# Peptides against a protein of PDB entry 5T59, part 158

Target 1, 112 residues: chain A of PDB entry 5T59
Amino acid sequence: TTPTMQSTSLLTEHLGYPPISLVDDIINAVNEIMYKCTNAMEKYLMQRNIIGKKDFSDEIKIGTAKLESLLENSVDKNFDKLELYVLRNILSIPSDLLEENRFRLLHHEKLV
Target 2, 90 residues: chain B of PDB entry 5T59
Amino acid sequence: EHIRFQRLVQVCNKALEESIRKLQSWEKIHECFPNYGQTREGIENLTVCQQQVIKLWSNLSRVEFDAIFHERSIEEKLNQLDDLINKARS

## One batch from the design tools (peptide; made by RFdiffusion4, then SolubleMPNN)

Design b2_p25_7_s4 (from b2_p25_7, 10 letters changed)
Fold by OpenDDE base, seed 2:
Structure b2_p25_7_s4 (fold): chain B 112 residues (1-112), chain C 90 residues (1-90), chain A 25 residues (1-25)
Amino acid sequence: as target 1 above (112 residues)
Amino acid sequence: as target 2 above (90 residues)
Amino acid sequence: EEEEERRRREEVEEIRELVKKAMEL
């Protein structure tokens, strides 16, 4: 199912924040982690950039950048899927709860 | 009875695992450092680096995602949502 | 062999320290 405006509103009321905010936090976190991982790799290898009097600094920088790109593409793909799944299947309200009587139930639970 | 939070954790783990899949491939790592990886020392360095980066990925994601889940009280909220849905259907 | 093993251990320790620093950020 696809999220509706009504569902989003009800979930926002229930959560105290829009459902998308959770997904944004997750995506922002993984992006930050991705950078930290590639940065750590580059730093480690750059400390070991000379082997047999040959400087591999340029290759290390290029290689790390390639890995970052690969990881970025994979993160984008997989977490886009995650976003859709979370919003459609986890942070979702069944159609029966979107009826007026069920809507009242949600409000009642909040007020009690 | 409570299923949504479990599913959230599962799909997060799946996304993380699938995202790091390419870095788990030694062949992919080596391809990025073709000349460096032709040296003994280079291979050793890349091996250690690969292992530690994957570990860093796992550890950081666990810590950060748990923090997010806590800050957003998502387990409690999803459990409540499950309860509301179950109640509505009873 | 012992020296080589020591060097490997040192390298692992170095990256572990980097990981620790990264986790603190």
Scores: peptide ipSAE 0.095, ipTM 0.861, DockQ to the pose 0.015
Fold by OpenDDE base, seed 5:
Formats: sequence, structure tokens, C-alpha cells
Structure b2_p25_7_s4 (fold): chain B 112 residues (1-112), chain C 90 residues (1-90), chain A 25 residues (1-25)
Amino acid sequence: as target 1 above (112 residues)
Amino acid sequence: as target 2 above (90 residues)
Amino acid sequence: EEEEERRRREEVEEIRELVKKAMEL
């Protein structure tokens, strides 16, 4: 079920924050984690950039950047799917509860 | 009875798992370091690096997502939502 | 697959816009 203004408002009232805020927190967190991981990988390998008499610094930088790009693309894809699923199927209100008589239930429970 | 929070956790785990899938591929890792990975020491370093980054990914995501869920009280809120929906349909 | 991803991105944007509008009211 695609979110509506009505459902978003009701959920915001229930949650104390807009549903999208939760998704934003999740996405921001995974992005931060992603770059921490790739940074750690680069740092680890750059500390081991010399093997024998060969310096692999350039290859390490390029390779790590490629992996970062691959990870970034995968994160974007999978968390777009997550966002849609969460907002349509988890943080959603069934249509029958969006009827006038059913709104009272949500308001009543909050006030009690 | 309470299903929404469980689904949230499931889809989060799925997204995290699918996102890290390519880094779990040794072939993909090696392709990014073709010459470095031709050395014995390079292979060893890449192996350790791969394991460490996957571990870091898993640990950080667990800690951060749990913190988010706690700060947003999302389990409680989703359980309440389930209860409201079930009550309305009864 | 690329087309599906494009559609998903568009759908995400539409949902975000809807939420933003709701917050302004």
C-alpha cells in the first residue's frame, strides 16, 4: 500500500516522528558503516603496500576504490528496496482503518 | 499477532546481507588487485582484509541498527500498531 | 534490471515528496 497524506499523518502521530525518519536513520547509518569499512580496508592494505621490492600503493588505491563503488551501488539498490518495503508494508495503515470511524481508535488509544 | 517488527528486522538483515555479498566473493576481491594478489603475501593480506571488513560490517550494522531501533522505540510502536489493527478488525 | 532500478528510485522519490508535503501541513 502506497503511503498517503492521511496515513503518513496518522503514523507520524503514533510514532512521534515521520515514518521516513526511521528509514533515513537506517540509510544514513549503513552509508556511514560502508565508508568506515572501505576506509579500514584501504588503511589495512596501505600498511602492507610493499611486498619485496614492489610498491603496490597505486593498485591498492584503485582496487579499494573499485570495491567501494561496487558496495555503494549494492547498498543503494538494496536499501531502496528496503525503503519501499518498509513504507508500504511495515509502516502502513490498512485502508479499512483509514475510514472516518476507524480514525477514532488511533486517537482514542493515544489519549488514554 | 505481532509481525511488523519482525519483518523490519528481517528486511534490514536481508538488505545488509545482499549489500555485502560482492565483498564475500574472493574472485571479485582478487579482480580488484590482480598483481597484488599474485604474490603469496598479497593473497594472505587480502584474505585477512576480506574477513575483517565483513566482520566490521556485521558488527557495526548490528550495533547501529539496534541503537536506532531503541532510540525510535520502533518495536513498541510497531507492536502497538499491530494491536490497533487487530482490534479494529475484531 | 536497470529499468527496474530506475522505477524504484522514482517510486522512492515520490514517497519522499509525499511525506515532505504532509509535514508542511
Scores: peptide ipSAE 0.437, ipTM 0.937, DockQ to the pose 0.942
Fold by OpenDDE base, seed 4:
Structure b2_p25_7_s4 (fold): chain B 112 residues (1-112), chain C 90 residues (1-90), chain A 25 residues (1-25)
Amino acid sequence: as target 1 above (112 residues)
Amino acid sequence: as target 2 above (90 residues)
Amino acid sequence: EEEEERRRREEVEEIRELVKKAMEL
């Protein structure tokens, strides 16, 4: 089931915010966490960049950048899936109820 | 009876787990540091780093997502949605 | 795999646009 204008409006009324806002919060949070993790990784390794007489700073910078990119791609992929799933299957109103105007129940319940 | 919030938690956990999966691969980590990882100390450092990052990922995500769910009152709202839908179908 | 990802991104964008339009009404 794909979200519709009608379902979005009804859900917004019910939630007090648009369904997409929840997803945005989740995605923003994971992005923040992601960069905290990659930053921590780089800092940790850069504090240990010299082994013996060799300085591995350049390799560490390149390597951590690669890992960051890898993580970014994975986050993007998996949370796009999450967004679709949430909006289609969790924050959704069954189409049959919309067609039968049963969605009015949401308005009715607010009045009771 | 109430299923939507449970599914939300499940899909969030799955997304988090799948997102960090490649960092859980030692092979992937080592490939990014081919020379550094050839040293004993390098291997040790990478191992600790990998473990710490994964733990940080897990801990931060738990705290932040729970905070979001609370701030959005999503469990209550989804339970109510389940109830409304079930009532409409009865 | 890349094609699937592309399609998913497009679907997400479509839904987001729909939601934006709904908020304008």
Scores: peptide ipSAE 0.315, ipTM 0.914, DockQ to the pose 0.974
Fold by OpenDDE base, seed 3:
Structure b2_p25_7_s4 (fold): chain B 112 residues (1-112), chain C 90 residues (1-90), chain A 25 residues (1-25)
Amino acid sequence: as target 1 above (112 residues)
Amino acid sequence: as target 2 above (90 residues)
Amino acid sequence: EEEEERRRREEVEEIRELVKKAMEL
């Protein structure tokens, strides 16, 4: 099920932030990690770019870029699925509770 | 009783594992460095890189995701959400 | 063979140091 505006509002009130913000944090984090991983690999290999009097610098740069692209595509695919799952199944309110009844419960809990 | 946070952790781990899967393939690594990987020393260097990158991926992901979950208080909030839903259904 | 093994150990240690530095960022 697709999250409704009502569910988003209620969850935002409960969480103190919009549900999408959590997903954004996760996606931003994994992208940063991805860059750190590929950058570390490139730096290591560039320190070892000459083998048998042959300079492999260009191949290393291109190869690392290809790996980064491959990883990026995989990250995009899998974390798009994650986003959908989280918003639909984890950060969600059952449809039968999406009425004034649920809203009152949230207010009641805040007052207690 | 509390299931949402557990599921969040599970799907995060799954996404991380599936994302790094292709880098776990030596064939994929070698394809990116066809000439470099034909040398003995090149193979050794690539092997070390592959192993360390996978470890770095795992360790950084764990630390960063735990930090996010803490900053967002998501375990507590999801547990509360479970409780609220259960109360509403009772 | 022993020299080659030593070299391999040094290379592994070098990248481990890079990893540690990266984790601090």
Scores: peptide ipSAE 0.092, ipTM 0.859, DockQ to the pose 0.014

Design b2_p25_8_s1 (from b2_p25_8, 12 letters changed)
Fold by OpenDDE base, seed 1:
Structure b2_p25_8_s1 (fold): chain B 112 residues (1-112), chain C 90 residues (1-90), chain A 25 residues (1-25)
Amino acid sequence: as target 1 above (112 residues)
Amino acid sequence: as target 2 above (90 residues)
Amino acid sequence: SYKLELGQPIDPEIEKEYNSLPDKE
C-alpha cells in the first residue's frame, strides 16, 4: 500500500535521500534512453531514405513517430508499475517495525 | 536474507523488457513502414535498425541503471535495510 | 548477485506482483 510518512522519513534517513528519488532517477534515465533510441532509429533510416528512385523520407518520419508513441506508452505503463512495486516491496518498512521501540532501534543502529 | 536488491534488479529488467516488447515484433515494425518495407532494401534496413535499437536499448539501460545504482549506493543500502529488518525480527 | 540483463528469468513472485499492478495510477 501507500508508504506512510513514518516509513518515508525513516527510509530517507537511511538512504540519505527520499525513496522516490531513486524512482525518479530510473524514470528519467529510461525516458532519456527511449528518445535516444527513437532518434537513432530515425537517423539510421533517414540516411537510407531513398530506394531506387523513390524517396521514403515522409514515410520514415511518420513510421518512426508511430514507433516512438508505442514505446512511450509502454514505458509509461511499465515504469508506473515499477514505481509502485519499488515503493511497496523494496523501499518499504514492514508494519511491525513501524513502532516506537523499533524506530529507536533503527535509529540506534545507524548511530552505532 | 538479502532480497530487496535482487527484486530491484529483476523488476527493472521486467519493466525494460516489457517496454521494448512491441519493438521486438517485426510485424509491428513493418506496419509502420508499409511501402518502405515492401522493398528488399527497405526490409534489410528495417531489420538492421530493429536489431540495433534493441541492442542500444539494452546497453544504455544497463549502463545508465548501473550508474544510478552506484550513485545511490542502493545495493548496500538495501542490504542494510534487509539486515535491519531481519535483526529487528529476531 | 543479480545484474541488469534483459530477457533473464524473473522470480515468479515478483512477476506476479508486477503484473497485478494497475496500468495507471
Scores: peptide ipSAE 0.664, ipTM 0.950, DockQ to the pose 0.805
Fold by OpenDDE base, seed 4:
Structure b2_p25_8_s1 (fold): chain B 112 residues (1-112), chain C 90 residues (1-90), chain A 25 residues (1-25)
Amino acid sequence: as target 1 above (112 residues)
Amino acid sequence: as target 2 above (90 residues)
Amino acid sequence: SYKLELGQPIDPEIEKEYNSLPDKE
C-alpha cells in the first residue's frame, strides 16, 4: 500500500524531513559504496594485469565491468525492496491512528 | 515496545547482505575472469581481491549507514514514534 | 541496540516480508 498524504505529513513533521529522504540517503550511500568497491577491485587487478608474458588488462576491464553490473542489479533489486519495506513497515502511521480523533491526539501529543 | 529501529537495521543488513551475496560466490568471480583465473597468480589475486572487496563493502556500509542514522536521528525518532503509537493505543 | 552488521541473524518475520516484496522493474 502507498503511504497517505496525511501520514507523510505527520511523519515529516515528526522527523523534520520527509520519510523518503532517509531512503534516498541510504540508496545514495550504497550506490557510492558500490562504485568504490568496484573501482577498488579494478584498480587492484589492473596493478596485477600482467602474469607471465600475458597482459590481461582487457579481460580485467571487461570482468570488473561485468561484476559491477551484477552488483548494480542486485543493489537495485534489494534496495527497492528496502524502500518499500521502510515506507510500509517502519516509516508509517497505523491506519487506526489516522482517524480524526486519533490524529488529533497524536498531533496534540507532538505539539505539547 | 521499540521495534521500528531494529527493523530498519535488520532490513538494511538484509539488503546489504543480499546485494553482496553473488560477489561472495567464487564461481561468479571466476566466471568474469576465465583466462586470468586459470593462472595460479591470477587465482591468488582474485582471492585477495574478493576478500578485500567484501570487507570494504561491509566496513563502508557500517560507517556510512551509521552516519546517516546519526545525522537523521532516526533511532530516537523511531523510538519516539513507537512511544507515540503505543500511547495512543493505550 | 541493534547495529549494522552483515551476516547477523534477522527476524523471520522481517525476512519473510522482505522476501515477499515484488521486484521493481
Scores: peptide ipSAE 0.664, ipTM 0.950, DockQ to the pose 0.733
Fold by OpenDDE base, seed 5:
Structure b2_p25_8_s1 (fold): chain B 112 residues (1-112), chain C 90 residues (1-90), chain A 25 residues (1-25)
Amino acid sequence: as target 1 above (112 residues)
Amino acid sequence: as target 2 above (90 residues)
Amino acid sequence: SYKLELGQPIDPEIEKEYNSLPDKE
């Protein structure tokens, strides 16, 4: 299930970058987005922390932290799956084309 | 004919959707704010907050992922990969 | 002509494969 060195080299040449770099960009982006979302949530609620005579600041901080944790866990799980799927089914070379003769042909056709 | 970029977009959508799914649950949101959510005003604030964060998630994801796809020229590269593979099989 | 959009319909074979992938330990 692990990509071969040969396929990685071929894809790197084709893409101009290693296949994993695309996945890294995606994961870095979603992590950044995740924290922007949780930060926005906390700030929004903290501006609305007093209702009546009660100050809910502590509850808001704890609650938003819990939501952040839930989101972190889900992001980790799903984007680990995404990484596997992309590397297996998208940025991959079919096994029948990884034979030496076919590999050379594919490489040559790309360069021509 | 061209299938790889289609797969990429769909799996990204899937991962993003599944990641935000729990925040789409009002019950999960309310559980995190048990006393705050017992007030009318608190419920209103949480409702707006939930809607805003989901929209922010969706919009930022679209913008940032599109930027990545553009910077990496991934649609073009995946289409070319499909073509090269199909050609090699001919 | 797919684009990023949460909730967009997904091909059953893609979803099946995605769901079958192992969770990180």
Scores: peptide ipSAE 0.665, ipTM 0.950, DockQ to the pose 0.693
Fold by OpenDDE base, seed 3:
Structure b2_p25_8_s1 (fold): chain B 112 residues (1-112), chain C 90 residues (1-90), chain A 25 residues (1-25)
Amino acid sequence: as target 1 above (112 residues)
Amino acid sequence: as target 2 above (90 residues)
Amino acid sequence: SYKLELGQPIDPEIEKEYNSLPDKE
């Protein structure tokens, strides 16, 4: 089901933060990790850039950039899916509970 | 009974695994370094590099995601949500 | 209790739902 304003409000009250904030943390983290990985790869190879009498520095820089782009595309795709899944199936309120009486119940349970 | 946190962890694993899948392909790695990878030493270096990157990806993800889950108290909150929903339906 | 770990088995229902989500390119 599609997230609603009511669900967002209820979940924000329950969590202490908007549901999207968790997703944002996850996405920011994986992006940081991604660039740490590609940077480490480049540095490792650049320390080994000369084989025989040939300097492969330019190829290494281009190659690592290509891998970074490949990883970026995959991360974007998969974590867009993750965002949808989390908001639809994890951080969601079932429709049968999206009634006035149910809202009071959830609110009351928090206050007591 | 408690299912939401289980789902969160598994979907995170899925997204992380699918994201790194192409880097797990030697062919994909090699094609980015066509001349470097034609040398014996180059192949050796790329092999080690590939393994290290995958390991780094896995380790950093575990540490950072666990930190997020802890800071957001998400396991507890999701368990509570499951309980509230189940209680309301009973 | 589940732990973050790459390559571990995933519940078929979760994987099915994940794979069914639209690709955003």
Scores: peptide ipSAE 0.653, ipTM 0.949, DockQ to the pose 0.699

Design b2_p25_8_s2 (from b2_p25_8, 14 letters changed)
Fold by OpenDDE base, seed 4:
Structure b2_p25_8_s2 (fold): chain B 112 residues (1-112), chain C 90 residues (1-90), chain A 25 residues (1-25)
Amino acid sequence: as target 1 above (112 residues)
Amino acid sequence: as target 2 above (90 residues)
Amino acid sequence: MYKLELGAPIDPEDAAEYDALPDSE
């Protein structure tokens, strides 16, 4: 079940930030890591671009770009799933508890 | 009793593992460097590169995700959420 | 041999079996 506005509000109050913010941090991080990895790979291979008398620089650039694309696609797919899962199942409030009493509990705990 | 944070960690790990899966395929790596990988030295370089990039992926993700979790105090918050829910149902 | 820069060593305890939570809401 998808999160409701009420759930989001309650969780935002509890967390101190919107639930999506955590997901955004995670996704931003993995994207950064992804490009760091592919960049490192390219650099590593480019430092070893000449074998014998042949220069493989162009092939290395193309190849690493292909791998980057593969990784991008996989990251997109898997972290889209992650986003849904986190928001629906982790950072969520069961629907049966989305009532005034639940809100009171959050309020009570916040003030205590 | 506290399950949400554990699941968060697990789903993050799962996403990370699945994301890097194709790079773990030697065949996939090799096909991206068809001529380079026809040389002995090229194969060696690709092998080392593959291994290291996978390690880099794992290490960086661990460090960065832990930092995020810490900055967001997410373990504490999720534990509290579990407690609140359990209390509400009690 | 030159190696890629690596971060902190992987903590083996960080590896956990994925187990999904039941759907909520």
Scores: peptide ipSAE 0.025, ipTM 0.892, DockQ to the pose 0.068; fails the geometry check
Fold by OpenDDE base, seed 5:
Structure b2_p25_8_s2 (fold): chain B 112 residues (1-112), chain C 90 residues (1-90), chain A 25 residues (1-25)
Amino acid sequence: as target 1 above (112 residues)
Amino acid sequence: as target 2 above (90 residues)
Amino acid sequence: MYKLELGAPIDPEDAAEYDALPDSE
């Protein structure tokens, strides 16, 4: 489930930014890359749209759009899982450290 | 001892690999261009296009994700987190 | 999605080690 407010606060202090910010950067990056890839595909094929005496421009545009949709769906699915995994497992603090006496450990290390 | 950063890299790679899997399928590519792919030249163009876009995906993701990890100092921070947790449990 | 143990690979095929990335202080 969702990380506790306490965990988020401690991790934000440690990281210098909220944990979600890292995930946001990753997701934003992959989305940008995705559209760069599909755009490159379309442009490449559109430069080769004439075969013999037939113009395949319309088919290329439709086909590339279909591939983009497939890629979008896959990206959304897989990176939603990534987000959950990162926030629940990687950027997480074990419950045994979420006690008052253990919070001082994180603060102490920053001062040393 | 240090495990979190390794896992971050692994899950990122897995997500990237699974995301591009459908584009790695020639059948999926061909289905999107049914008439274009019935021509010799069309098949050749699609083949090259498929190969290039997969490489582009891999290269761009590597560069961009590495930049993010660097800018966020995430390896260092995750290693420190591992150390803090281990220290607290010792 | 279920929580996974950090000590184990996500999947057996993902057990590879990765080189350290440069970080800024």
Scores: peptide ipSAE 0.024, ipTM 0.891, DockQ to the pose 0.068
Fold by OpenDDE base, seed 2:
Structure b2_p25_8_s2 (fold): chain B 112 residues (1-112), chain C 90 residues (1-90), chain A 25 residues (1-25)
Amino acid sequence: as target 1 above (112 residues)
Amino acid sequence: as target 2 above (90 residues)
Amino acid sequence: MYKLELGAPIDPEDAAEYDALPDSE
């Protein structure tokens, strides 16, 4: 189930970058988005921390932290699955083609 | 014919949707703010906040992922990969 | 009403629409 060195090399040549680099970009992006979302949420609520005579600042901070944790766990879980799926099923070369020396095909296409 | 890029988009969307699922639950949101959510004004604030953060998640992810896909030329590359595989098998 | 900060400008012209898979979990 793990990509071979040959597969990785061929795909890297085709893509111009290692397959894992795409996944890294995606994961880095979603992490950035995640924290932007939670930060925005906290700021929004902290601007509305006083209701009547009560100050809910502490509760807001704790609550947003909890939500961030929940989101982090979910992101980690789902994008770990994504990584595996992409590398194994999308950015992959069938084994039969590797046996048939697909390397020649890639070179041939570049020359034509 | 060309299937890999479509699948990439699909799996990305699925991961994004599943990741934000818990924030779509009002119950989960309210549980994090038990006293704040007991006030009318608090409920209103949380409601707006929930709606906006979900939209922000969706919008940012769309923009950022599209940028990645463009920078990596992944649609073209995956289409070419499909073609190469199909050609090799024909 | 005050809106959440986007952090960065969004250009709709650069955005694409994608189909979503149904939820399984």
Scores: peptide ipSAE 0.023, ipTM 0.889, DockQ to the pose 0.044
Fold by OpenDDE base, seed 1:
Structure b2_p25_8_s2 (fold): chain B 112 residues (1-112), chain C 90 residues (1-90), chain A 25 residues (1-25)
Amino acid sequence: as target 1 above (112 residues)
Amino acid sequence: as target 2 above (90 residues)
Amino acid sequence: MYKLELGAPIDPEDAAEYDALPDSE
Protein backbone atom coordinates (compact mmCIF):
# COMPACT_ATOMS: atom_id res chain seq x y z
CA THR B 1 0.00 0.00 0.00
CA THR B 2 1.02 3.61 -0.54
CA PRO B 3 2.10 5.61 2.51
CA THR B 4 -0.21 8.39 3.64
CA MET B 5 0.64 11.85 4.82
CA GLN B 6 -0.43 10.86 8.30
CA SER B 7 1.83 7.84 8.27
CA THR B 8 4.74 9.95 7.10
CA SER B 9 4.14 12.49 9.82
CA LEU B 10 3.94 9.88 12.53
CA LEU B 11 7.02 8.10 11.31
CA THR B 12 8.92 11.35 11.02
CA GLU B 13 8.10 12.10 14.61
CA HIS B 14 9.15 8.64 15.69
CA LEU B 15 12.35 8.49 13.65
CA GLY B 16 13.35 12.09 14.07
CA TYR B 17 13.63 12.36 10.30
CA PRO B 18 11.43 11.66 7.28
CA PRO B 19 11.39 8.01 6.18
CA ILE B 20 12.63 8.99 2.72
CA SER B 21 15.82 10.34 4.29
CA LEU B 22 16.97 6.84 5.15
CA VAL B 23 16.37 5.67 1.61
CA ASP B 24 18.19 8.69 0.25
CA ASP B 25 21.19 7.89 2.42
CA ILE B 26 21.23 4.32 1.16
CA ILE B 27 20.88 5.28 -2.48
CA ASN B 28 23.50 8.00 -2.24
CA ALA B 29 25.87 5.56 -0.60
CA VAL B 30 25.47 2.86 -3.23
CA ASN B 31 25.92 5.37 -6.03
CA GLU B 32 29.14 6.57 -4.47
CA ILE B 33 30.32 3.00 -4.02
CA MET B 34 29.40 2.19 -7.60
CA TYR B 35 31.57 4.92 -9.04
CA LYS B 36 34.41 4.08 -6.69
CA CYS B 37 34.30 0.52 -7.96
CA THR B 38 34.24 1.42 -11.63
CA ASN B 39 36.91 4.05 -11.18
CA ALA B 40 39.14 1.58 -9.39
CA MET B 41 38.61 -0.95 -12.15
CA GLU B 42 39.52 1.54 -14.84
CA LYS B 43 42.62 2.68 -13.03
CA TYR B 44 43.75 -0.87 -12.40
CA LEU B 45 43.43 -1.83 -16.03
CA MET B 46 44.90 1.42 -17.33
CA GLN B 47 48.01 0.65 -15.32
CA ARG B 48 48.15 -2.55 -17.32
CA ASN B 49 47.14 -1.20 -20.67
CA ILE B 50 50.14 -2.39 -22.67
CA ILE B 51 50.47 -6.07 -23.52
CA GLY B 52 52.95 -7.33 -26.09
CA LYS B 53 53.75 -3.80 -27.22
CA LYS B 54 50.07 -3.22 -27.98
CA ASP B 55 48.25 -0.38 -26.23
CA PHE B 56 44.73 -1.32 -25.14
CA SER B 57 43.90 2.02 -23.52
CA ASP B 58 41.01 2.80 -25.85
CA GLU B 59 39.47 -0.62 -25.42
CA ILE B 60 39.83 -0.39 -21.65
CA LYS B 61 38.13 3.00 -21.54
CA ILE B 62 35.25 1.80 -23.68
CA GLY B 63 34.94 -1.48 -21.82
CA THR B 64 34.89 0.07 -18.37
CA ALA B 65 32.35 2.61 -19.56
CA LYS B 66 30.13 -0.23 -20.71
CA LEU B 67 30.45 -1.97 -17.38
CA GLU B 68 29.67 1.25 -15.57
CA SER B 69 26.52 1.66 -17.62
CA LEU B 70 25.45 -1.88 -16.89
CA LEU B 71 26.04 -1.38 -13.20
CA GLU B 72 24.21 1.95 -13.20
CA ASN B 73 21.16 0.41 -14.80
CA SER B 74 21.14 -2.47 -12.38
CA VAL B 75 21.60 -0.22 -9.35
CA ASP B 76 18.81 2.07 -10.48
CA LYS B 77 16.44 -0.82 -11.04
CA ASN B 78 17.14 -2.68 -7.83
CA PHE B 79 17.28 0.28 -5.52
CA ASP B 80 14.09 1.72 -6.95
CA LYS B 81 12.51 -1.54 -5.85
CA LEU B 82 14.24 -1.19 -2.52
CA GLU B 83 12.83 2.29 -2.05
CA LEU B 84 9.31 1.13 -2.70
CA TYR B 85 9.64 -1.87 -0.44
CA VAL B 86 11.14 0.08 2.44
CA LEU B 87 8.57 2.84 2.32
CA ARG B 88 5.62 0.51 1.87
CA ASN B 89 6.53 -2.46 4.02
CA ILE B 90 9.19 -1.45 6.53
CA LEU B 91 8.72 2.21 7.32
CA SER B 92 4.96 1.89 7.38
CA ILE B 93 2.05 1.93 9.79
CA PRO B 94 -0.84 -0.47 9.27
CA SER B 95 -3.93 1.34 8.09
CA ASP B 96 -6.04 -0.03 10.92
CA LEU B 97 -3.76 1.71 13.39
CA LEU B 98 -3.85 5.11 11.72
CA GLU B 99 -6.22 6.48 14.33
CA GLU B 100 -6.15 8.83 17.28
CA ASN B 101 -5.21 5.95 19.51
CA ARG B 102 -2.06 5.25 17.54
CA PHE B 103 -1.10 8.89 17.53
CA ARG B 104 -1.63 9.15 21.26
CA LEU B 105 0.44 6.06 21.83
CA LEU B 106 3.42 7.57 20.06
CA HIS B 107 3.16 10.76 22.07
CA HIS B 108 2.65 8.86 25.28
CA GLU B 109 5.75 6.78 24.73
CA LYS B 110 7.75 9.86 23.89
CA LEU B 111 6.67 11.67 27.03
CA VAL B 112 7.19 8.73 29.38
CA GLU C 1 8.25 -10.06 17.12
CA HIS C 2 10.90 -7.74 15.69
CA ILE C 3 10.85 -8.14 11.94
CA ARG C 4 11.27 -4.75 10.27
CA PHE C 5 15.00 -4.29 10.75
CA GLN C 6 15.66 -7.82 9.57
CA ARG C 7 13.65 -7.07 6.46
CA LEU C 8 15.59 -3.87 5.90
CA VAL C 9 18.88 -5.74 6.02
CA GLN C 10 17.51 -8.42 3.72
CA VAL C 11 16.24 -6.01 1.08
CA CYS C 12 19.52 -4.10 1.17
CA ASN C 13 21.51 -7.28 0.71
CA LYS C 14 19.26 -8.41 -2.09
CA ALA C 15 19.52 -5.11 -3.92
CA LEU C 16 23.30 -5.15 -3.57
CA GLU C 17 23.54 -8.74 -4.72
CA GLU C 18 21.32 -8.26 -7.74
CA SER C 19 23.12 -5.06 -8.68
CA ILE C 20 26.53 -6.72 -8.86
CA ARG C 21 25.31 -9.92 -10.52
CA LYS C 22 26.33 -8.96 -14.04
CA LEU C 23 29.85 -8.12 -12.95
CA GLN C 24 30.09 -11.58 -11.45
CA SER C 25 29.72 -13.03 -14.94
CA TRP C 26 33.08 -13.69 -16.53
CA GLU C 27 31.42 -13.82 -19.91
CA LYS C 28 30.00 -10.35 -19.44
CA ILE C 29 33.37 -8.99 -18.36
CA HIS C 30 35.14 -10.61 -21.27
CA GLU C 31 32.63 -9.23 -23.74
CA CYS C 32 33.59 -5.72 -22.71
CA PHE C 33 37.25 -6.40 -23.48
CA PRO C 34 37.22 -8.64 -26.53
CA ASN C 35 40.80 -8.10 -27.69
CA TYR C 36 42.38 -7.46 -24.32
CA GLY C 37 40.81 -10.68 -23.11
CA GLN C 38 42.35 -12.66 -25.95
CA THR C 39 45.77 -12.32 -24.35
CA ARG C 40 46.96 -14.45 -21.46
CA GLU C 41 48.09 -11.45 -19.50
CA GLY C 42 44.84 -9.66 -20.22
CA ILE C 43 42.81 -12.57 -18.91
CA GLU C 44 44.88 -12.59 -15.75
CA ASN C 45 44.41 -8.87 -15.25
CA LEU C 46 40.67 -9.07 -15.84
CA THR C 47 40.34 -12.00 -13.48
CA VAL C 48 42.08 -10.19 -10.66
CA CYS C 49 40.22 -6.99 -11.40
CA GLN C 50 36.85 -8.73 -11.37
CA GLN C 51 37.56 -10.46 -8.07
CA GLN C 52 38.80 -7.32 -6.40
CA VAL C 53 36.00 -5.06 -7.58
CA ILE C 54 33.40 -7.52 -6.30
CA LYS C 55 35.12 -7.62 -2.94
CA LEU C 56 35.38 -3.85 -2.92
CA TRP C 57 31.68 -3.60 -3.67
CA SER C 58 30.78 -5.93 -0.84
CA ASN C 59 33.14 -4.41 1.69
CA LEU C 60 32.31 -0.78 0.99
CA SER C 61 28.58 -1.43 1.01
CA ARG C 62 28.75 -3.23 4.34
CA VAL C 63 30.76 -0.48 5.97
CA GLU C 64 28.70 2.36 4.55
CA PHE C 65 25.31 0.80 5.19
CA ASP C 66 26.23 -0.10 8.74
CA ALA C 67 27.29 3.48 9.27
CA ILE C 68 23.98 4.74 7.93
CA PHE C 69 22.02 2.33 10.10
CA HIS C 70 23.95 3.46 13.13
CA GLU C 71 23.65 7.16 12.40
CA ARG C 72 19.92 6.81 11.86
CA SER C 73 19.49 4.47 14.86
CA ILE C 74 17.28 2.49 12.56
CA GLU C 75 17.45 -0.88 14.34
CA GLU C 76 16.24 0.64 17.59
CA LYS C 77 13.62 2.74 15.86
CA LEU C 78 12.26 -0.17 13.86
CA ASN C 79 12.18 -2.41 16.91
CA GLN C 80 10.28 0.28 18.75
CA LEU C 81 7.91 0.57 15.85
CA ASP C 82 7.26 -3.16 15.96
CA ASP C 83 6.63 -2.94 19.68
CA LEU C 84 4.28 -0.01 19.32
CA ILE C 85 2.28 -1.75 16.65
CA ASN C 86 2.07 -4.96 18.64
CA LYS C 87 1.07 -3.06 21.74
CA ALA C 88 -1.63 -1.20 19.87
CA ARG C 89 -3.07 -4.49 18.65
CA SER C 90 -3.07 -6.13 22.07
CA MET A 1 50.55 -7.70 -8.88
CA TYR A 2 49.08 -4.56 -7.39
CA LYS A 3 45.68 -4.74 -5.70
CA LEU A 4 42.74 -2.43 -5.86
CA GLU A 5 42.19 -0.13 -2.91
CA LEU A 6 39.75 -1.81 -0.53
CA GLY A 7 38.92 1.14 1.69
CA ALA A 8 38.14 0.66 5.37
CA PRO A 9 39.05 -2.59 7.11
CA ILE A 10 36.32 -5.21 7.38
CA ASP A 11 35.31 -7.19 10.44
CA PRO A 12 34.67 -10.80 9.39
CA GLU A 13 31.91 -11.13 11.96
CA ASP A 14 29.86 -8.55 10.12
CA ALA A 15 29.89 -10.52 6.87
CA ALA A 16 26.71 -12.51 7.53
CA GLU A 17 24.18 -13.82 5.04
CA TYR A 18 20.44 -13.50 5.45
CA ASP A 19 17.40 -15.43 4.29
CA ALA A 20 15.45 -14.51 1.20
CA LEU A 21 13.39 -11.35 1.22
CA PRO A 22 9.83 -11.94 2.42
CA ASP A 23 6.79 -11.09 0.36
CA SER A 24 5.51 -7.53 0.44
CA GLU A 25 2.65 -6.72 2.78
Scores: peptide ipSAE 0.023, ipTM 0.891, DockQ to the pose 0.055; fails the geometry check

